# Peptides against a protein of PDB entry 3OAK, part 86

Target 1, 145 residues: chain A of PDB entry 3OAK
Amino acid sequence: DDLEQYLDEKILRLKDEMNIAAQLDIDTLNKRIETGDTSLIAMQKVKLLPKVVSVLSKANLADTILDNNLLQSVRIWLEPLPDGSLPSFEIQKSLFAALNDLPVKTEHLKESGLGRVVIFYTKSKRVEAQLARLAEKLIAEWTRP

## One batch from the design tools (peptide; made by RFdiffusion4, then SolubleMPNN)

Design b1_p22_3_s2
Fold by OpenDDE base, seed 1:
Structure b1_p22_3_s2 (fold): chain B 145 residues (1-145), chain A 22 residues (1-22)
Amino acid sequence: as target 1 above (145 residues)
Amino acid sequence: GLSKEELEEWEREAEELVEKYE
C-alpha cells in the first residue's frame, strides 16, 4: 500500500503539472493573439513532454495512470489551441505512441473524453497522415466488440 | 464495450470540433 500510495501521488502530481502546462500555453497564445507579439511562444507542454512520455511508457504505472484519469490531461494536451493550431507534431506523435501501449478501456475513454478527441484526429485535415492512421488504429482497437 | 450510440455521439462531437477550428 505504501508503494501504491506513492505511485498515486506521483501520477496526480504529473496530472497537475500537465494541466498547468496546458493552461500556461493557452494563456500565452491568447496574449499573442491579443497583442500581436510574435515573440510569445507556447513552450510549456514541450518542456514537460519528456517526463510525460517517460511515465506513460512504464508498465508498472499503467493501472495508476488509468485509475487516476491521467488520460484526461492527455486529452487536454491534444485539444486544438486558441489560435486554431494543433499541439506540436512531437506531442501528437509521442502521445499517440504511448496510448498504443496502454491497456485503455471504454470506461477510461468516457471519463477522460479522449475518445472524442482521437476521433477528431482521424477527421482533421491538418493532421499528418501518419498520425491520422495511428489515430484510426487506436479507435479501431478501442471499439472492438 | 462501446455502444453504437456512444460511438456516434463521439463522432458527432468530433465533427463539431472540426467545424469549429477548420
Scores: peptide ipSAE 0.538, ipTM 0.924, DockQ to the pose 0.703
Fold by OpenDDE base, seed 3:
Order: sequence, then structure tokens, then C-alpha cells
Structure b1_p22_3_s2 (fold): chain B 145 residues (1-145), chain A 22 residues (1-22)
Amino acid sequence: as target 1 above (145 residues)
Amino acid sequence: GLSKEELEEWEREAEELVEKYE
């Protein structure tokens, strides 16, 4: 119906925006590495983060989020950057918090690749302890029989 | 549900990410 279509379009637009933001940040960092221009700062994801968090927190959007594989874009945002760095602490914290409230199922993890990335956060020595623990909690919940 | 094999695969891939970037 009209509402369903509206919600799908909303999520798909956000998905595109997230992917673009991620790529722009990657491009910025690659250029920073290549040129040595330290004034180049990757800020696109951070700028979009409030919108992402807002959407992910809406209970009425949960099904639309999961059905449209928005978690793929979440996964992309959580992946290590070309320079080896991780996304900002705020991005990690916000996304993990949002994931904790979503009814994520195994199929969504498979479709998005999010499972392996969150497991990464349980293993990386560069991840803050509090977020590593949260990642562990999520994995434990998602992998229950 | 996630099978043991699938979970182990994810863990392996996660470890590869760690090795790649750390």
C-alpha cells in the first residue's frame, strides 16, 4: 500500500545515502594518504549518523529496515577503513546500540554480512572494551539456536 | 538458526580482517 511504499522508499534512500557517505569518506582518506594533506577529514558518515540512528530506532521501521537489507549499509559503516582505522567511536557506539534493539535474525546477518563484522569487533585490539563486550552480547544473542 | 559451520566461517573471516588491518 501507500505507506509500505513510502517506508520502503525512505529506507532505500537512506541506504543509498549511507553507501555514498561511506564511499566519500573512503575517498577522502585515500586522498589524505596519497597527498599527505592532513586537512582532509572524513566526516560524511558522522554527518549522516543522526539520521541513521533516528531511523534505526523507529519500531515501525524495523521490518522495512530488515527487509530492505539496510544492515548491509550498517556493515559497510562498521568495516575498517583503507588506512586501517575503524569508524569513529561514536559511530560504533551508536550503531551497536541500535542493533541491540532490532529483531535481527540469522537471515539478515547472512544477507548483510554483518555477523562477521561484529565478530571482528569482538577480536580487534583497537576496539574499546565496552564496545567489544557489546559486540559479544550481540553475537551471543544472534547465534542462539 | 546459525549452523556451527556458518559461525566458524564468520569467525575465520573476522580473524582475516584482524590480520589484514592489525
Scores: peptide ipSAE 0.537, ipTM 0.924, DockQ to the pose 0.760
Fold by OpenDDE base, seed 5:
Structure b1_p22_3_s2 (fold): chain B 145 residues (1-145), chain A 22 residues (1-22)
Amino acid sequence: as target 1 above (145 residues)
Amino acid sequence: GLSKEELEEWEREAEELVEKYE
């Protein structure tokens, strides 16, 4: 119906915005590496983060979020950057917290690739211990028999 | 929903990411 279509369009718009923000940050960091211009700072994901957190926290949007594979964009935001660094601590913390409250199923992990990336956060030596433990908790919950 | 084999595949791919970036 009209409401369902409205919610789908809302999530798809956010998905597009997230993908654009990720690409712009990648472009910024690649240019920083190529030119040595240390004034170039990747800020697009950080600027959009409050909106992402707001949407992910809405219980009435959970089905729409999962059905439209917004988790693919969450996965993209969590991936390592061109300079080998990880997204900011705040991005990691906020996204893991939001994921903890979503009814994520195996099918969503498969279609988004999120499962592999969260497992990465349990293995990386650069991840803060508290976030590594949270990643482990999520994997345990998602893969429970 | 997720088999042991599938989980092991994800773990292997995650380790490849670690090796690639660290």
Scores: peptide ipSAE 0.532, ipTM 0.923, DockQ to the pose 0.685
Fold by OpenDDE base, seed 4:
Structure b1_p22_3_s2 (fold): chain B 145 residues (1-145), chain A 22 residues (1-22)
Amino acid sequence: as target 1 above (145 residues)
Amino acid sequence: GLSKEELEEWEREAEELVEKYE
């Protein structure tokens, strides 16, 4: 219906914005690597984070979020950056918290690639312990028979 | 649900990421 279409478009727009933000941050970091200019700071994702969190937290958007594979963009935001760094702690924390409240199914994990990345967060030595534990919790929940 | 093989595949891929960046 009309509302469903509106919500789909809203989520798809956000998905696009997230992807753009991720790419801009990648570009910034690549330039920093190339030039050595340490003043270059990747902050596009951080700027967009409040909007992302707001959307992910809305229960009435869960189906739309999952159906449109917004989790793919979430996965992209969580992936290691060109310089080997991880996204900011705040991004990690916010996204994991949001994921914890979504009715994520195995199909969503497969189509988004999120499963692999979250497992990465259970293994990486650079991840804060609290987030590693949360990642483990998510994997355990998602892999329940 | 997720098969054992699929989970192991994800784990291997995740480990590759760890090895790549750490």
Scores: peptide ipSAE 0.539, ipTM 0.924, DockQ to the pose 0.710

Design b1_p22_3_s3
Fold by OpenDDE base, seed 3:
Structure b1_p22_3_s3 (fold): chain B 145 residues (1-145), chain A 22 residues (1-22)
Amino acid sequence: as target 1 above (145 residues)
Amino acid sequence: GLSREELEKWEKEAEELVKKYE
């Protein structure tokens, strides 16, 4: 119906925005490294983060989020950058918190690749301990029968 | 929930990711 279509379009637009933000930050970082221009700061994801968190927190959007594989974009945001750096602490913290409230199922983890990335956060030595624990909590929840 | 097999697969892949970047 009209509402369903509206919600789908909303989530799909957000996916696009998230993917663009991720790519722009990568481009910024690469250019910074290449040129040495320290004024180049990757801020696109951070700027969009409040919107992402807002959407992820809406119970009425949960099905739309999961059905449209928004978690793929979440995964992209959590992935290490090409230079090996991780997304900001705030992004990690916010996304893990948001994920904790979503009824994520195995199929969603498979479709998005999120499972592997979250497990990565339980293993990486560059991840803050508190966030590693959050990642562990998520994995524990997702592994329940 | 996530099966042991799937978990182990992703753990292996995650470890490779760690190895790649650390």
Scores: peptide ipSAE 0.589, ipTM 0.937, DockQ to the pose 0.793
Fold by OpenDDE base, seed 4:
Structure b1_p22_3_s3 (fold): chain B 145 residues (1-145), chain A 22 residues (1-22)
Amino acid sequence: as target 1 above (145 residues)
Amino acid sequence: GLSREELEKWEKEAEELVKKYE
């Protein structure tokens, strides 16, 4: 219906915005690597984070979020950056928290690639302990029958 | 839920990713 279409478009727009933000941050970091200019700071994702969290937190958007594979963009935001660093602590924390409240199923994990990335966060030595635990919690929940 | 086979597959891939960056 009209509302469903509106919500789909909203989520798809956000998905696009997230992807753009991720790419801009990647570009910034690549330039920093190339030039050695340490003043270059990747912050596009951080700027967009409140909007992302707001959307992910809305229960009435869960189906739309999952159906449109917004989790793919979430996965992209969680992936290691060109310089080997991870996204900001706040991004990690916020996204893991949001994921915990979504009815994520195996199919969504597969189509988004999120499953592998979250497992990565359980293994990486660069991940804060509290976030590693959150990642483990998610994996445990997703492995339930 | 997520099968053990799928979990193990992703774990291997994740480990490779860890090795790549650490």
Scores: peptide ipSAE 0.589, ipTM 0.937, DockQ to the pose 0.793
Fold by OpenDDE base, seed 5:
Structure b1_p22_3_s3 (fold): chain B 145 residues (1-145), chain A 22 residues (1-22)
Amino acid sequence: as target 1 above (145 residues)
Amino acid sequence: GLSREELEKWEKEAEELVKKYE
């Protein structure tokens, strides 16, 4: 189906853009560590975040999002950075909110690795309390019979 | 949904991540 193919390509393009943004930020922070140049700021994920949130909020894209494992890129965006820091508060908040409205199933958690990372956010001492609670809420919902 | 066994497995792996980055 032409529409199905169009939607698949749309999500796959976003997935690629997200992965590129994550890698560029990693490269920036690694260079910052190596050179000591404090003017180097990782901004690629933040710049792309509005587009990511827009796509994740579309109910008609839910199946396409899950079928194409976009959650793998969401997981990548949530992972700790080279300097040991976590992604910005805004990225965490926006992604957790978006995840709350998706019909995520166990198979999606397994193939994306998202389950482990969200549990990590319930355990990390560096996570803001309100976001830790959001992570706990997601885990509770995903463990429903 | 996610089984208790799978949850416990991921909890252990998540704890390893905490140790790795903190």
Scores: peptide ipSAE 0.586, ipTM 0.936, DockQ to the pose 0.764
Fold by OpenDDE base, seed 1:
Structure b1_p22_3_s3 (fold): chain B 145 residues (1-145), chain A 22 residues (1-22)
Amino acid sequence: as target 1 above (145 residues)
Amino acid sequence: GLSREELEKWEKEAEELVKKYE
């Protein structure tokens, strides 16, 4: 089962890259807060976003994505940042769109923490209305019998 | 699908998260 192994490794590598990108952005923003250096800009997630979207959009990777809990890294990318801001509009929009096409089940929501974070996006006053509606749509779909 | 019990639990946690950052 060489293909399955290849796909697992591919997703696990991406998961690691996503986690690193998130941490680097957190570190950047923490340093920005500490030093007041406004030239420090968190860009690591944005740089990696096209690759993430590409992977999430591939139907043949759906099982591998879900089985390896890549959604945990998606959740991490959606969490508020140290300065209180949310990830960029493009990150939110792209990830919500990608999630809409995945066969996400309750067990995946639980093991990733994604369910709670998406609900947060339905409640936060800082979220753009169009993205809040996307979050609501996802929750509605996941609550279906 | 997602149970009502689980949904309510996450809603409470999400509300606390909102309070934390807003």
Scores: peptide ipSAE 0.592, ipTM 0.938, DockQ to the pose 0.778

Design b1_p22_3_s4
Fold by OpenDDE base, seed 3:
Parts: structure tokens; C-alpha cells; sequence
Structure b1_p22_3_s4 (fold): chain B 145 residues (1-145), chain A 22 residues (1-22)
């Protein structure tokens, strides 16, 4: 099916772009730590965020998103950075909002590692209360028998 | 659904993340 193939390729391209953005930000922050150059700002994920949000919000892409394990890249984007910082509030907020509307199943959580990371957000003292509560909501929904 | 064992594992790993970065 041409459409199915097109959608798969679209999601896989985004997945790749997300992974690249994450790595570039990591590299930037590592260099910042190494050199002390505070002008080095990790901006790649932020720049790509609108595209990510747009894709994640498309109901017709939900199956493609989940089948291609795009949630692995979402997990990567949510993970703490080398300097111990968390992704920007906007990234957190946007991704959690998107996750709230996806029909995420146990298998997707396992293959992406997202479950562990979202639980982290329920425990971290650095996470805004509103997002911690949303993380708790997601975990509660995902762990329902 | 997620088994109790799997959930416990994720929680343990999450705690490790917290300990690592906080």
C-alpha cells in the first residue's frame, strides 16, 4: 500500500530527525561543560518540537507512530541530559500532552523504554508539579489491568 | 496490562535515574 509506505517513511524520517536532534543537543551540552562556553545552547530539539507535536497529534498517524516505535525517540527526548538538566518545560509539556492522546499499550512502553522515564517524572524533584501529576495520570492509565 | 514485576522493575530503574541526576 502506497499510503502506508508513505506514512511509515514519514514517521521513520521523523524518528531519525529526533534522534539526531537529541544527539546534537547532548554534544552541545558536553562541549559547554568542557569549554565553559555558556554561549553554547542546546536548541535542536526545541527547533524540531513543532514538527514532532504536529505529527504526534495526528490521529491517522497513531498506528504508524506506535508500530515504528517513535516512542523510543520520545523517551530519548525526555531523558535527563549529561549535565543533569531536563529538557525544556515546553518539550516536557508538549510531549506529555501528546502521549495523553495516544493509544499507548504495554508493548509500546516496553519496546520504547518510555515507562521507566515517565515514572522518573513522577519522582523527580525538578519536574513541575503539573507535569508530575500528568505523568502519574499516564502511568495509572497504562498500568490498568 | 503491565505485570507487577515489570512495573517494579521500571520503578527501580526510575529511582536509579533520580539518584543519578539529583
Amino acid sequence: as target 1 above (145 residues)
Amino acid sequence: GISEEELAKWEEEAEELVAKYE
Scores: peptide ipSAE 0.576, ipTM 0.931, DockQ to the pose 0.764
Fold by OpenDDE base, seed 1:
Structure b1_p22_3_s4 (fold): chain B 145 residues (1-145), chain A 22 residues (1-22)
Amino acid sequence: as target 1 above (145 residues)
Amino acid sequence: GISEEELAKWEEEAEELVAKYE
């Protein structure tokens, strides 16, 4: 119906915006490494984060989010950056919180690659303890019989 | 749910990611 189409387009646009933001930040950091210009700061994901959080928190968007594999873009945002750093604490915290409230199923984890990345956050020594615990909680919920 | 085989695969891939960046 008309509403479903509207929501579908909304999520697909956000997915594209998220992917672009991630790539721009990668490009910025690669250039920073290449040139040594420490004034180059990757901020595209941070700028878009409020919009992402707003969308992920809406129950009426859950099906559209999952059906359009927006979780692939969430996975991309959580991956380590070219300089070896992780995304900002705020990004990690916000995304894990949002994931905790989504009805994520096995098929969504497979098609997005999110399972692997969240497990990474349970293993990495660079992750804050509170976020590692949240990652562990998610894995436990997703793997329950 | 997630099979043991699938989970093991993800864990292996996660370890590779850790090794790559740490």
Scores: peptide ipSAE 0.575, ipTM 0.931, DockQ to the pose 0.724
Fold by OpenDDE base, seed 5:
Structure b1_p22_3_s4 (fold): chain B 145 residues (1-145), chain A 22 residues (1-22)
Amino acid sequence: as target 1 above (145 residues)
Amino acid sequence: GISEEELAKWEEEAEELVAKYE
């Protein structure tokens, strides 16, 4: 199916872009730590965020998103950074909102590692209360019998 | 769904992540 192939390629390209953005931000922050240059700012994920949100919000892409394990890249974007900080509030808020509308299943949580990371957001003292509550909501929904 | 054992593992791993960064 031509459409299915097109959609797969679209999601896989985005997945690659997300992974690259995450790595570039990690590299930036590692260099910042190494050199002490506080002018180094990690902003690759922020720049790509609108595109990520646009794709994640499309209901017709849900199966393609889940089948291609795009949630692994979402997980990577949510992980703590080398300096111990978390991704920007906007990234957290946008991704959790997007996750709330996806038909995520157990297998997707396992293959992406997203389950562990979202639970982390329910426990971390550095997470805004509103996002911690949203993380708790997601976990409750995903673990429902 | 997710088994209690699997959930417990995720929670343990999440706690380790918290301990690592906080």
Scores: peptide ipSAE 0.574, ipTM 0.930, DockQ to the pose 0.715
Fold by OpenDDE base, seed 4:
Structure b1_p22_3_s4 (fold): chain B 145 residues (1-145), chain A 22 residues (1-22)
Amino acid sequence: as target 1 above (145 residues)
Amino acid sequence: GISEEELAKWEEEAEELVAKYE
């Protein structure tokens, strides 16, 4: 119906925006590495984060979010960056919090690749303890028999 | 749910990421 189509388009637009933001940050960091120009700062994801959080927090969008594989873009945002760094603490915290409230199923984890990345956050020594614990909680919930 | 095989695969891949960056 019209509403469903509207919501699909909304989520797909956000998905595109997220992917673009991620790529722009990657490009920025790669250029920083190449040129040594430390004035190059990757901020595209951070700029878009409030919008992402707002959408992810809407209960009425949960099905649309999951059905359109927005979690793939969430996964991309959580992945280590070319310079080996992780996304900002705020991005990690916000996304993990949002994920905690979504009814994520195995099919969503498979199609998004999110499972591997969240497990990474349980293992990395560079992740804040509080976020590592949250990652562990998510994995435990997602892997319940 | 997620099979043991799938979970093991994810864990292995996660370990590879850790090894790559740490």
Scores: peptide ipSAE 0.573, ipTM 0.930, DockQ to the pose 0.752

Design b1_p22_4_s1 (from b1_p22_4, 12 letters changed)
Fold by OpenDDE base, seed 2:
Structure b1_p22_4_s1 (fold): chain B 145 residues (1-145), chain A 22 residues (1-22)
Amino acid sequence: as target 1 above (145 residues)
Amino acid sequence: MTEEELKEGEEYAEKLLEIEEK
């Protein structure tokens, strides 16, 4: 199936781009901490966010997204940064909105590690209340009896 | 997520909270 292969490659490329963006931001902030140069700003994820949102919002890509473990990259983007801060509010809001519309199953949570990070968002005091509530909703939906 | 996975997730979340609070 040529179309399926094309979509897989598209998602895998995005996954790679997301991982690179995350690492570059981490590197930037580590250097900022090391040198004290406050002019160093981590912007790679923010720059890529529109593309990520565009892909995650497409229902016809849901299976491809989940099958290629793009949620692992979503998890990485949501994790705390070296300076202890969280990704921008816009990144958080966009990703949680996308997660709320995806048919995430247990197997996807296992292979991505996303569940544990979302649990973190139910507890963090730096997370906006609206997102904490959404995180709680997701955990409840993903929880098996 | 099973109960065990929730427990493991809670433990991991606590580690992340420690990072956040440093």
Scores: peptide ipSAE 0.570, ipTM 0.934, DockQ to the pose 0.805
Fold by OpenDDE base, seed 1:
Structure b1_p22_4_s1 (fold): chain B 145 residues (1-145), chain A 22 residues (1-22)
Amino acid sequence: as target 1 above (145 residues)
Amino acid sequence: MTEEELKEGEEYAEKLLEIEEK
């Protein structure tokens, strides 16, 4: 119906924006590495984060989020950056909190590749302990029959 | 996630850890 179509379009637009933000940050950091220009700061994901959090927190959008594979963009946002760093703590914290409340199923993990990245967060020494524990919780839940 | 998917995920995670520690 009209509402469903509107919601699909909204989520797909956000997905596109998230992917663009991630790529722009990657480009910025690559250029920073190449030029040594420390004034180059990757901030596109941080700028978009409030919008992402707003969408992910809405229960009425859960099905639309999952059906349109927005979790693939979440996965992309969580991946390590060219300089070896991880996304900001706020990005990590916000996304993991959102994941904890979503009814993620096996098919969503397969199509997004999110599971393997969350496993990484259970092992990385750069991840805060509280988020590592949350990652472990998610993996445990996603492996339940 | 199946046991096989977990194993594959762990292998991927190890690759990322190698990148992180280089």
Scores: peptide ipSAE 0.570, ipTM 0.933, DockQ to the pose 0.777
Fold by OpenDDE base, seed 3:
Structure b1_p22_4_s1 (fold): chain B 145 residues (1-145), chain A 22 residues (1-22)
Amino acid sequence: as target 1 above (145 residues)
Amino acid sequence: MTEEELKEGEEYAEKLLEIEEK
């Protein structure tokens, strides 16, 4: 199926872009820490966020998203940064909203490692209460039979 | 998530929390 192949390639490209953005932000922050240059700002994920949200919000892409393990890249984006900080509130909010609408199954959690990071968000004191509650909701749903 | 995965996830989360607290 040409369409299926096209969609797979689209998602895989996005996945790659997300991974690159995350690494670039990590590199930026590491350099910031190393040099003390406060003008270095990690913005690659923020720049790509609209595209990510657009893709994640499309119901007709859910299967392609899950089958290609895009959630692994979502997990990476949610991971704490080198300085111990979290991604921007907007990134958190957008991704958690998207996760809440995806038909995430146990197999997808295993493949992506997303569950472990969401558990972190239920406990972190740096997470806004509204997102902590959403994280708790997701964990509850993902651990229910 | 299985009970095992939940446990492993919690352990991972605790490690991240330790980093966050430092």
Scores: peptide ipSAE 0.565, ipTM 0.931, DockQ to the pose 0.798
Fold by OpenDDE base, seed 5:
Structure b1_p22_4_s1 (fold): chain B 145 residues (1-145), chain A 22 residues (1-22)
Amino acid sequence: as target 1 above (145 residues)
Amino acid sequence: MTEEELKEGEEYAEKLLEIEEK
């Protein structure tokens, strides 16, 4: 119906915006590395984060989020950056909190590749202990039959 | 995630760790 179509389009637009923000930040950091211009700051994901959190926190959007593979964009946002750093602590904290409340199933992990990145967060020495523990919790839940 | 998927995920995670440490 009209509502279903509206919700799908809303999530797909956000997915596109997230992908663009991630790529722009990557481009900025690559240019920073290449030129040595320390005034270049990657801010696109941070600017979009409030909108992402707002959408991910809505229970009535859970099915639409999962069906449209928004988790692929979440995975992209969590991956290491060209300079070897991780996304900001606030991005990590917000996304992991959202993941903890979503009814993620095996099929969603397969189509998004999110599982392997969360495993990374259980091992990285740059991840805060509280988020490493949450990553471990999620992996344990997602591996249950 | 199956045991096989977990193993593959760990292998991928190791690649990301290498990137982080470079």
Scores: peptide ipSAE 0.568, ipTM 0.933, DockQ to the pose 0.780

Design b1_p22_4_s2 (from b1_p22_4, 13 letters changed)
Fold by OpenDDE base, seed 2:
Structure b1_p22_4_s2 (fold): chain B 145 residues (1-145), chain A 22 residues (1-22)
Amino acid sequence: as target 1 above (145 residues)
Amino acid sequence: LTKEELEEGEKYAEKLLEIEEK
């Protein structure tokens, strides 16, 4: 199936781009901490966010997204940064909105590690209340009886 | 998420909270 292969490659490329963006932001902040240069700003994820949102919002890509473990990259994007800060509110809001609409199953949670990070968002004092509530909703939905 | 995964997730979340609060 040529179309399926095309979609797989598209998602895998995005996954790679997301991982690179995350690492570049980490590197930037580590250097900021090391040098004290406050002019260093981590912006790679923010720059890529529109593309990520565009892909995650497409229902016809849900299976491709889940099958290629794009949720692992989503997990990485949601993790705290070296300076202890969280990704921008816009990143958080966009990703959680996308997660709320995806048919996430247990197998996807296992291979991505997303569940444990979402649990973190139910506990963090730096997370906005609306997102904490959404995180709680997701955990409840993903929890097996 | 199974009960075990929830427990593991809680532990992992605590580690992340420590990072956040450093």
Scores: peptide ipSAE 0.551, ipTM 0.933, DockQ to the pose 0.819
Fold by OpenDDE base, seed 3:
Structure b1_p22_4_s2 (fold): chain B 145 residues (1-145), chain A 22 residues (1-22)
Amino acid sequence: as target 1 above (145 residues)
Amino acid sequence: LTKEELEEGEKYAEKLLEIEEK
């Protein structure tokens, strides 16, 4: 199926872009720490966020998203940065909203490692209460009885 | 998430918390 192949390639490209953005932000912050240059600001994920949100919000792409393990890149985006900070509130809010609407299954959690990062968000004192509650909701939904 | 995965996840989360606290 040409369409399926096209969609797979689209998602894989986005996944690659997300991974690159995350690494660039990490590199930026590491350099900031090393040099003390406070003008270095990690903005690659923020720049790409609208595209990510657009893709994640499309119900017709859910299967393609999950099948291509895009959630691994989502997990990476949610992880703490080298300076111990979290991604911007907007990134957190957008991604958690998207996760809440995706039909995430056990196999996707295993492939992506997303669960362990969401658990982190239930515990972090730097996470806004509203997102902590959403994280708890997701964990409860994903937890096998 | 299985019980085992939850436990492993919690351990991982604790490591991340340590990073965050530094």
Scores: peptide ipSAE 0.547, ipTM 0.932, DockQ to the pose 0.808
Fold by OpenDDE base, seed 4:
Structure b1_p22_4_s2 (fold): chain B 145 residues (1-145), chain A 22 residues (1-22)
Amino acid sequence: as target 1 above (145 residues)
Amino acid sequence: LTKEELEEGEKYAEKLLEIEEK
């Protein structure tokens, strides 16, 4: 119906924006590495984060989020950057909080690859303990029969 | 996540950890 279509388009647009933001940040950091220009700062994800959080927090969008594989973009946002760093703590915290409230199913994990990245967050030495624990919680929930 | 997926995830995570460690 009209609402469903509208929501799908909304999520797909956000997904695209997220992917673009991630790539731009990657490009920025790659250039930083290549040129040594420390003035190059990856800010695209941070800039878009409020919109992402807003969408992910909407209960009425949960199905649309999951059905359109927005979690793939979430996964991408959580992945280590070219310089080996992780996304900002705020990004991590916001996304994990959102994940904790989403009814993520096995099929969503498969199509997004989110699980493997969250596993990484259970092991990374750069991840804050609170987020590592949340990652562990999520993995446990997602592996529950 | 299945056992296989967990194992695959672990392998992937190890790769990411290597990246993180530079």
Scores: peptide ipSAE 0.556, ipTM 0.934, DockQ to the pose 0.817
Fold by OpenDDE base, seed 5:
Structure b1_p22_4_s2 (fold): chain B 145 residues (1-145), chain A 22 residues (1-22)
Amino acid sequence: as target 1 above (145 residues)
Amino acid sequence: LTKEELEEGEKYAEKLLEIEEK
């Protein structure tokens, strides 16, 4: 119906915006490394984060979020950056909190590749202990025989 | 995640760790 179509389009637009923000930050940091211009700061994901959090926190959007593979964009946002750094602590904390409340199923993990990145967060020495523990919790919940 | 997917995921995670440490 009209509502279903509206919700799908809303999530797909956000997914596109997230992907663009991630790529722009990557491009900025690559240029910073190449030129040595320390004035180049990657802030596109940070600017978009409030909108992402707002959408991910809505229970009535859970099915639409999962069905449209928004978790692929979440995975991309969590990956290490070209300079070897991780996304900001606030991005990490917000996304892991959202993941903890979503009814993520096996099929969503397969189509997004999210599982392998969360495993990374259980191992990285740069991840805060509280988020490493949450990553471990999620992996345990998503694991099946 | 199946046992196989966990193993594959761990291998991929190691690649990301290498990127982080560069």
Scores: peptide ipSAE 0.552, ipTM 0.934, DockQ to the pose 0.769

